# Designs tried in a protein design run: peptides against a protein of PDB entry 5JXT. Part 120

Target 1, 319 residues: chain A of PDB entry 5JXT
Amino acid sequence: SLLPKKEINVYIGMSEMQVKWYQKILEKDIDAVNGAGGKRESKTRLLNIVMQLRKCCNHPYLFEGAEPGPPYTTDEHLIYNAGKMVVLDKLLKRIQKQGSRVLIFSQMSRLLDILEDYCVFRGYKYCRIDGSTAHEDRIAAIDEYNKPGSDKFIFLLTTRAGGLGINLTTADIVILYDSDWNPQADLQAMDRAHRIGQTKQVVVYRFVTDNAIEEKVLERAAQKLRLDQLVIQQGRAQVAAKAAANKDELLSMIQHGAEKVFQTKGAFGTMAEKGSQLDDDDIDAILQAGETRTKELNARYEKLGIDDLQKFTSESAYE

## One batch from the design tools (peptide; made by RFdiffusion4, then SolubleMPNN)

Design b2_p18_8_s2 (from b2_p18_8, 10 letters changed)
Fold by OpenDDE base, seed 2:
Structure b2_p18_8_s2 (fold): chain B 319 residues (1-319), chain A 18 residues (1-18)
Amino acid sequence: as target 1 above (319 residues)
Amino acid sequence: MFVGRRARERNERLAAAL
């Protein structure tokens, strides 16, 4: 029988470099961030800010002029300059020691390019699929990963390209390096490993930058998922929950943690205390705290009815 | 010193622009 998947949100502090770039993104559009642009501020401008903040949460090297050089090099700076990479680097060592195999999903193909450099730097054998991968190359990569005795440890996928009906049950660990705005896209990604033919307990680690835009992306995705579940259970017509946040919701998401980011000198949380020198106990503490916060988040939305969830979305539905 | 694909391609683009 297929065991239920275990999903854990992994809350990760920003590196010092991420804090500096996050501040710079907010400062560049400070009038937008403060709501000073009033009715004239386009939803497009706020969406652009959200996309830059999400890039920063993933890796500062997604920005031009962020990566040290020339000459450009692949070294430990690729890891310590992004909180998610610091946690990923420790977590992958543990996963490998356990004899597990891992799917890593991202929304950003350019982040997969960073993860490829990282895989080669650490000597991890990998496969890759994104939205540009030819159909034949996609089949070849899947077959190479799934073959008996495959030496491929990691599969790098964009969430949408990985979501398309493939079987990856030869992996038992799923890392969502970032989250989709649509929780169904992330579920479809998890279901590549959590499917008929899986023999292990599937564990999903969802990376979330703490005190930043990604925490609000996660909350919105959890709310939408609960609403979708309740609508299905009640047999109500799918209120096409307009997938797009309204302007005020986007502004609130951008403002979340912004003040603390501006006041912060250096890194956040465990990244400030330990930096790149996380040990196994620090990872266990992060995972345990993440499991607790995941249960609390789920319990918060499980208590809400359709009408409560719709009040949070209905302010978004009429624009 | 290790130079990954992205780093190599960036170094090559800079060298070609000089």
Scores: peptide ipSAE 0.561, ipTM 0.935, DockQ to the pose 0.631
Fold by OpenDDE base, seed 1:
Structure b2_p18_8_s2 (fold): chain B 319 residues (1-319), chain A 18 residues (1-18)
Amino acid sequence: as target 1 above (319 residues)
Amino acid sequence: MFVGRRARERNERLAAAL
């Protein structure tokens, strides 16, 4: 019988470099961040800020002039300059020791390019599929990953490219390196491992940059998922969730954690305390805290009705 | 020092722009 998947949000502090770049993104558009643009501020400008902040949460090397060099090199700096990479690096060592195999999903193909360099640097054998991968190469990569006795530990996928009905039940761990605005895209990604033919407990780790825009992306995705569930359950198909965030919603998302980011001179949370020196106990603490916050987040949205879920709640996860 | 594919391609692009 297929076991229910275990989903854990993993809340991760920014590295010092991420904080610096996050500040720089906010400062560049400070008038928009402060709401000084009012009705004159374009939705497009706010969407651009959101996209830059999400890139920062993923990896600072997605920006020109962030990566050390020239010459450019692949070394430990690829890991310690991004909080998600520090946690990923420790988590993958544990996953490998357990004899598990892992799917890593991202929205950003350019992040997969960083993860490829990381995989080779750590000696992890991997497969890759994104939106540009030819159909034949996609089949070949899936078959190479799924073959009996495959030496491929990691499968790197863009969330949308992985959503195309493929079977990856030879993996039991799913890492969502970032989240889609559409929670159904992430569910479809999880369902590549969590499907008939899976013999293990599927565990999903959703990486979320703490005190940053990604918390609000997650909250909005959870809200939308609950609304979609209630609409289906109640037969109220006409209650189309407003598919796109309005200006005020985008502004609230950009402002979330911005003040604390401006006040921060180093890294955040466990990244400030230990940085790349995270041990197995630190990872367990991060996972346990993540399990608690995941339950709290779910419990918050389970109590809301359709009318409440149609309104963007500015209520932070800290209230 | 190790140079991954992405890092190599960036070095090559810079060398070609010089």
Scores: peptide ipSAE 0.551, ipTM 0.932, DockQ to the pose 0.603
Fold by OpenDDE base, seed 3:
Structure b2_p18_8_s2 (fold): chain B 319 residues (1-319), chain A 18 residues (1-18)
Amino acid sequence: as target 1 above (319 residues)
Amino acid sequence: MFVGRRARERNERLAAAL
């Protein structure tokens, strides 16, 4: 029988470089961040800020002029300048030692380009699929990954490209490097490994930058997923209105953790204490803390009714 | 010194601009 998947949110501190770039993004649009634009602030401007902050949470090298050089090199700086890469680098060593195989999903093809450089730098054998991959090349990559005795450890996928009904049950670990605004896209990605034909316990690690916009992206995704479940259970088709985030929701998401980011000198959390020198005990502590916070997050939304879940108020989740 | 694809493409663009 297929075992239930284990899902763990992995809360990761920003590197010093991420903090500096996160501050720079907020400062560039400080009037919008402070809500000083009021009714005149465009939803498009707020969406652009959200996208830049999400890029920062993924990797600072997604910005022009962030990567050190010239000359440009691929070295340890590719890892230590992004909290998610530091955790990924340690986690992949453990996953490989366990004889597991891993799917890594991202929303950003440009992040997959960084992960390719990382895989080559670490000597990890990989396959890649994104939105630009031709149909024949997708089949070839899937078949190469799934073949008996495949030397391919990692499959790099964009979440949308990986969601297209493919079978990747030869992997038992799923890393969501970032989250989709639609939680169903992430579920469809997980279901590539968590499907009929899987013989192992599937574990899903969802990377979430702590004290940043990604916590609010996660909360919104969890809220929406619970709402979708309740609507299905109650047969209330009318409630499934995919309310796109309003301006106030976007502003609240941008403001989340911003004050602490402005006050921070250096890195956040375990990245400040250990940086790239995380050991196996530090990873276990991060995973255990993540498992606890994941249970708390789920329990918060399980108590809410449909009417409460329609209101994107942080307040209704604390009553 | 390792030079991944992204780093190579950036170095090549800089060399072509000189």
Scores: peptide ipSAE 0.560, ipTM 0.936, DockQ to the pose 0.662
Fold by OpenDDE base, seed 5:
Structure b2_p18_8_s2 (fold): chain B 319 residues (1-319), chain A 18 residues (1-18)
Amino acid sequence: as target 1 above (319 residues)
Amino acid sequence: MFVGRRARERNERLAAAL
């Protein structure tokens, strides 16, 4: 029988470079961030801010002029300049040591380019699929990963490209490096490993930048998922989950943690305390805290009815 | 010093612009 998947949100502090770039993104559009644009503020402008903040949460090298150089090099700076990379680097060592194989999903093909450089730098054997991968190359990558005795440890996928019906049950670990706005896309990604033919317990690590926009992306995705589940269960076809965030929701998401980011000098949380010196005990503490916060988050939404979940999409803008 | 694909491409673009 297929074992239940274990899902853990891994809450990760920003590096010093991420804080600096996060501040710079907010400052560039400070009038929009403060809601000073009023009724004239375009939804497109807010969506652009959200997209830049999510890029920052993933890796500052997604921005021009963030990567150190010239000359440009691939070295430890690729890791320590992004909180998610610091955690990923330690977690992958553990995953490899336990004889597991890992799928890493992102929304951003340009982040997969960073992860490729990282894989080569660390000597990890990998496969890659994104939205630009030809059908034949996609089949070849899947077959190379799934072959008996494959030396490929990591599969790098965009969530959308990975969602398309492929079987990757030869992996038992899934890392969601970022989250989709649609929680169903992330579920479809998990289901590439968590499917008939899996012999191990699938563990899903969802990376979430702490005290940043990604917490609100996660909360919104969790609300939507619960609402979708309840609508299906109750046969209430009329609850069209508001598919798109309104302006006020986007503004609230942008403002989340912004004050603390502006007040912060250096890195956040464990990244401030340990930075690149994160050890195995620090990883265990992060995973344990993440497991607790994940249970609390799930328990919060499991208690809510359809009507409450519909209201919460409006009220979470005012606290 | 290791130069990954992205770093190589950035160095090549810079060298072509000089």
Scores: peptide ipSAE 0.556, ipTM 0.934, DockQ to the pose 0.649

Design b2_p18_8_s3 (from b2_p18_8, 9 letters changed)
Fold by OpenDDE base, seed 1:
Structure b2_p18_8_s3 (fold): chain B 319 residues (1-319), chain A 18 residues (1-18)
Amino acid sequence: as target 1 above (319 residues)
Amino acid sequence: MFVGRRAERRNEELRLLE
């Protein structure tokens, strides 16, 4: 029988470079961030801020002028300048030592380009599929990854490209490097490894930048998932989950952790204490804390009814 | 010093602007 998947949110501090870029994004649109734009502020402007903040949470090198150079190089700076890369680098060593194989999903093909450079730099053999990958090349990549005795350790996928019904049960670890606004897209990604033919316990690590917009993206996705489940269970087809965040929801998401980011000199959390020198005990602590917070998050939404889940619970952005 | 394919493309893009 297929074992239930284990899902763990991995809460990761920003690197110093991420904090600096996150501050710059907020400062550039500070009036918008403070809600001073009033009724005149476009939803489009807030959506753009959200998109830039999510890019920052993934990797600062997604911005022009963030990467050291020219000449541009692939070295340890590719890792230590992004909190998610620091955790990924340690986690992949553990996963490999365990004899596991891993799917890494992102919304951003440009992040997969960074992960390709990283894989080559670390000597990890990988496959890649994104939205631009031709159908034939996609089949070839899947077959190369799934073949008996495949030396391909990592599969890099965009979440949407990975969602297209493919079987990757030869992997037992899933890393969601970022989250989709639609929790069903992430579930579909997990279901590439968590299917009939899987012989191992599937473990899903969801990377979440702590004290940043990604926590609110995750909360919104969890609310939506619970709402979708309750709507299906109750037969209330008319509860169109408001698919698009309103202006006030977007503003609340942008404001979450913003004050703490402005006050921060250097990196956040374990990234401030140890940076790239995380050991196995630090990873265990991050995973344990993540497992606890994941249970708490799930328990929060399991108690809510349809009417409560339709309200964006803005817990104060200032706690 | 190692240069990945992404980094190589970025170096080439700059050389084309010179």
Scores: peptide ipSAE 0.521, ipTM 0.917, DockQ to the pose 0.584
Fold by OpenDDE base, seed 2:
Order: C-alpha cells, then sequence, then structure tokens
Structure b2_p18_8_s3 (fold): chain B 319 residues (1-319), chain A 18 residues (1-18)
C-alpha cells in the first residue's frame, strides 16, 4: 500500500544579502508598500513587487548586479548568499547518505540554472526538465533518472513541467524550493513521487522564507486548498475561491515582515546565528520547528468552515 | 577556481562588450 506523504514546511531565515535585496525591493516602491497609492495603485505594480520579493526569497542572484564579480565564479558564495541554499546543501548531504533520491521543484527556471551550477559544484549528478525542454529530451531525462541503478541523485524540475503526469517514483524525497500560488500545482508535483509504484515513505520539504512574503503565500495556498477540499466534500458548486488575490491581500502580503526586514542589520534567524556553518543539530532543530509549525498551520485550517475560510480572506487584510 | 555555466556565460558576455 502507498504510505501517506509526510509534508514538512521548512522555515528558513534570509541571508544578509537577501535582507539587503529585500529592503531594496521594498524601498524602490515604498509608497506602494505603505499603501500611499490608495485606489490608484495598480494591481500589476503590487504583483510585480510580490514577484521580486519571491525572487529574493529564492536567491539574490536572480537580480542583475547581485552576484559577485567580474570575474564571475561558482563557489561557496552561491550557497551562503541564500538561506534556502544553505539549508538545501546540508539537507542534500543527509538525503544522499540515507540512500534517498530527490526531486527539487521551483517555479523559476532561472533558479534551476543556479541549482545546476550548484549540482556541478558539489558533484551531484542530476537531470533537468523545465517548460522549454523538448518532448524527446524530457523522455530521455525521465528514463535516465528512473533506470535501474541510475546514478542521477537529483531531478531539477519546474513545478508546472513536473506536473505533466510523469512517474518519478524512483525518488522518495520532494523539495519544493518555492510554492505555487495554486496549491494544486504543488500537489501535482508531489504526486510524481507519491504514486503507485512508490515503495518508500515520500517526504516533502516545503521551503518557506521566514518573516517574509512566502509565509503569506503559504497561508493563502493552505486556505485555498482547505476551501477546495470542503467544497468537494460538501458537493457545493465550485465556490471559485477567488483565484487571484485582490489589491488589499497583495498589499498585506508585501507588508508582512517588512518592518522587521527594515530594522534588521544582517541575516535572519538561524542564518544570523550560524550563517553557512549549520551543523546536523541545526538542521534537526529547523526540521523539528518546521514540523511543529506545519501541524499548527494545518490545525488552524482544519477547524475552519467554508464561511470562515471565505471571511479570513477578507479579515487577514485588517489584522 | 570553478566557473559554472551561468558564470561562464556572464564572463563571455562581458568579454564581448570589451
Amino acid sequence: as target 1 above (319 residues)
Amino acid sequence: MFVGRRAERRNEELRLLE
């Protein structure tokens, strides 16, 4: 029988470089961030800010002029300048030592380019699929990854490209490096490993930048998922959970953690305390804290009815 | 010093602008 997935949100502090770039993004549009634009602020502008903040949470090298150089090099700076990379680097060593194989999903193909350089730098053998990957190359990559005795440890995928019905049950670990706005896209990605033919416990690690916009993206995705589940269970007509965030919701998401980011000199959380020198105990602490917060998050939404979930999308804009 | 594919491309782009 297929074992249930174990899902753990991994809450990760920003590096010093991420904090600096996060501040810079907010400062560039400070009037919009402060709500000073009022009714005149375009939804498009807020969506652009959200997109830049999510890029920052993934890696500062997604911005022009962030990466050190010239000359440009691939070195430890690729890791220590992004909190998610620091955690990923330690987690992958553990996963490999356990004899597990891992799918890494991102929304951003340009992040996969960083992860490719990282894989080569660490000597990890990998496959890659994104939205631009030709059909034949996609088949070849899947077959190379799934073959008996494959030496490919990592599969790098864009979430949407990985959602296309493929079987990757030869992996037992899923890392969601970032989250989709649509929780169903992430579920479809997980279901590439969590499918008939899986013999291991599938573990899903969802990376979430702590004290940043990604917490609100996660909360919104969890609310939507719960609402979708309740609508299906109750046989009620698709209360189309308003698929697109309104302006006030986007503004609230942008403002989340912004004050603390502006006050912070240096890195956040475990990144401030340990930087790139996380040990195995630090990883265990991060995973344990993440498991606790994941249970708390789930318990919060499990108690909510359809009417409560519909109200929370309105009230969380004012608290 | 290791130069990954992204770094190589950016170094090449700079050399082409000189």
Scores: peptide ipSAE 0.534, ipTM 0.926, DockQ to the pose 0.657
Fold by OpenDDE base, seed 5:
Structure b2_p18_8_s3 (fold): chain B 319 residues (1-319), chain A 18 residues (1-18)
Amino acid sequence: as target 1 above (319 residues)
Amino acid sequence: MFVGRRAERRNEELRLLE
C-alpha cells in the first residue's frame, strides 16, 4: 500500500541581502504598505507588492542589481544570498546520501534558472520542465528521469507544468521551493511522487520564509484547503471559497513581519546566527521546529468549521 | 570561475532575463 506522505513546512530566515531587498520593496511603496492610499489603493498595486515580496523570499537575484557583477559568475554567493538556497544546499546533500531522488517545484521559471546554475555548480544531474517546455522535450525529460538506473538526481519543475498528470514515482522527496496561492496546485505537484507505483515514504518539504509574506500565503492556502475539504464533505457547493484575496487581506499579508524586517539589521533568525555555515544539527533543528509548527498550523485549521474559516479571512486583518 | 547558463545569458544581456 502507498504510505501516507509526510509534509513538513520548513521555516527559513532571510539572508542579509533578502532583508535589504525586502525593505527596499516595502519602502518603494510605503504609502501602500501603510494603507495610506485607503480606498484609492489599487488591488493591482498590492498584488505587485506581493509578487515582489514573494520574489525576494525566493531569491534576491530575481531583482536587477542584486546579483554581484558584471561579470556574473556562479559561486557560493548564489547560495548564501538566499535563505532557501542555504537550507536547500544542506538538505540536498542529505537527500543524496540517503539514496533518495528529489522533485523541486517553484512557481517561478526564473528561479528554476537559478537552480539550474546551482545544480551544475554542485555537480547535480538534473532534468527540467516548465511552462515553455515543448511536449516532446517534456516526454524526453520524464523518460530520462524515470529510466531504470537514471543518474538524474533532481527534477526541476514549475508547479503548473508538474501538475499535468506526470508520473514521477521514481522520486521520493518533494521540495516545494515556494507555494501556490491554490493549495490544490501544490497537492497535484506532490501527487507526481505520491502515487501508485511509489515504493518509498514520500516526504514533502515546503519552504516558507519566516517572518515574511510567505507565512500568510501558507496560512491562506491552509484555510482554503480546509474550506475546500469541508465543502466537499458537507456537500455545501455554495461556499465558494473567496478565490481572490481582497485588498484588506493583501494589505495584511504585506504588513505581516514588515515592522520586524524594517528593524532588522543583517540576516534573520538562524541565517543571522549561522548563515551559510549551517551544519547537520542546525538542519535537524530547523526540520524539527518546522514539524512542530506544521502540526500546530494543521491543528489550528482542523478545529475550525466552515463559518469560522470564512470569518478568519476577515479577522486576521486586524491583529 | 564557473559561469552557469543563466549567468552566461546575463553576461551577454547585462540584465536579468524576464
Scores: peptide ipSAE 0.503, ipTM 0.889, DockQ to the pose 0.442
Fold by OpenDDE base, seed 3:
Structure b2_p18_8_s3 (fold): chain B 319 residues (1-319), chain A 18 residues (1-18)
Amino acid sequence: as target 1 above (319 residues)
Amino acid sequence: MFVGRRAERRNEELRLLE
């Protein structure tokens, strides 16, 4: 029988470079961040800020002028300048020692380009699929990854490209490096490993930048997923339509953790304490804290009815 | 010194501007 998947949100502090770039993004549009634009603030402007903040949470090298150089090099700076990379680097070493194989999903093909450089730098053998991958190359990559005795440890996928009915049950670990706005896209990604033919316990690690916009992206995704489940169960098809965040929701998401980010000198959390020198105990502590916060998050939404979830704007998450 | 594909592209873009 297929074992239930274990899902753990991994809450990760920003690196010092991420804090600096996160501050810079907020400062560039400070009037919009403070809501000073009022009713005239465009939804497009807020969506752009959200996208820049999400890029920052993934890796600062997604911005022009963030990567050190010239000359440009691939070295430890690729890891220590992004909190998610620091955790990923330690986690992958553990996963490999356990004899597991891993799918890494992102929304951003440009992040996969960073992860490719990382894989080569660490000597990890990988496959890649994104939205630009030709059909034949996609088949070849899947077959190369799934073949008996494959030396490919990592599969790098964009969430949507990986969601297209592929069987990757030869992996037992799934890392969601970032989250889709649609929780169903992430579920479809997990279902590439968590499917008939899987023989191992599937573990899903969802990376979430702590004290940043990604916590609110996660909360909204969890809320939407619970609402979708209840709508299906109760046959209330009309409720599903409120899918797009409004301006006030986007503003609240942008403001989340912004004050603390502005006050912060250096990195956040374990990134401030240990930087790139995380050990196995630090990873265990991060995973244990993540498991606790994941249970708390799920328990919050499990108690809510359809009417509560429809009213549950970003403001009601603090009651 | 390792130069990944992203770094290689960026270094080449700079050389073409010199």
Scores: peptide ipSAE 0.523, ipTM 0.924, DockQ to the pose 0.663

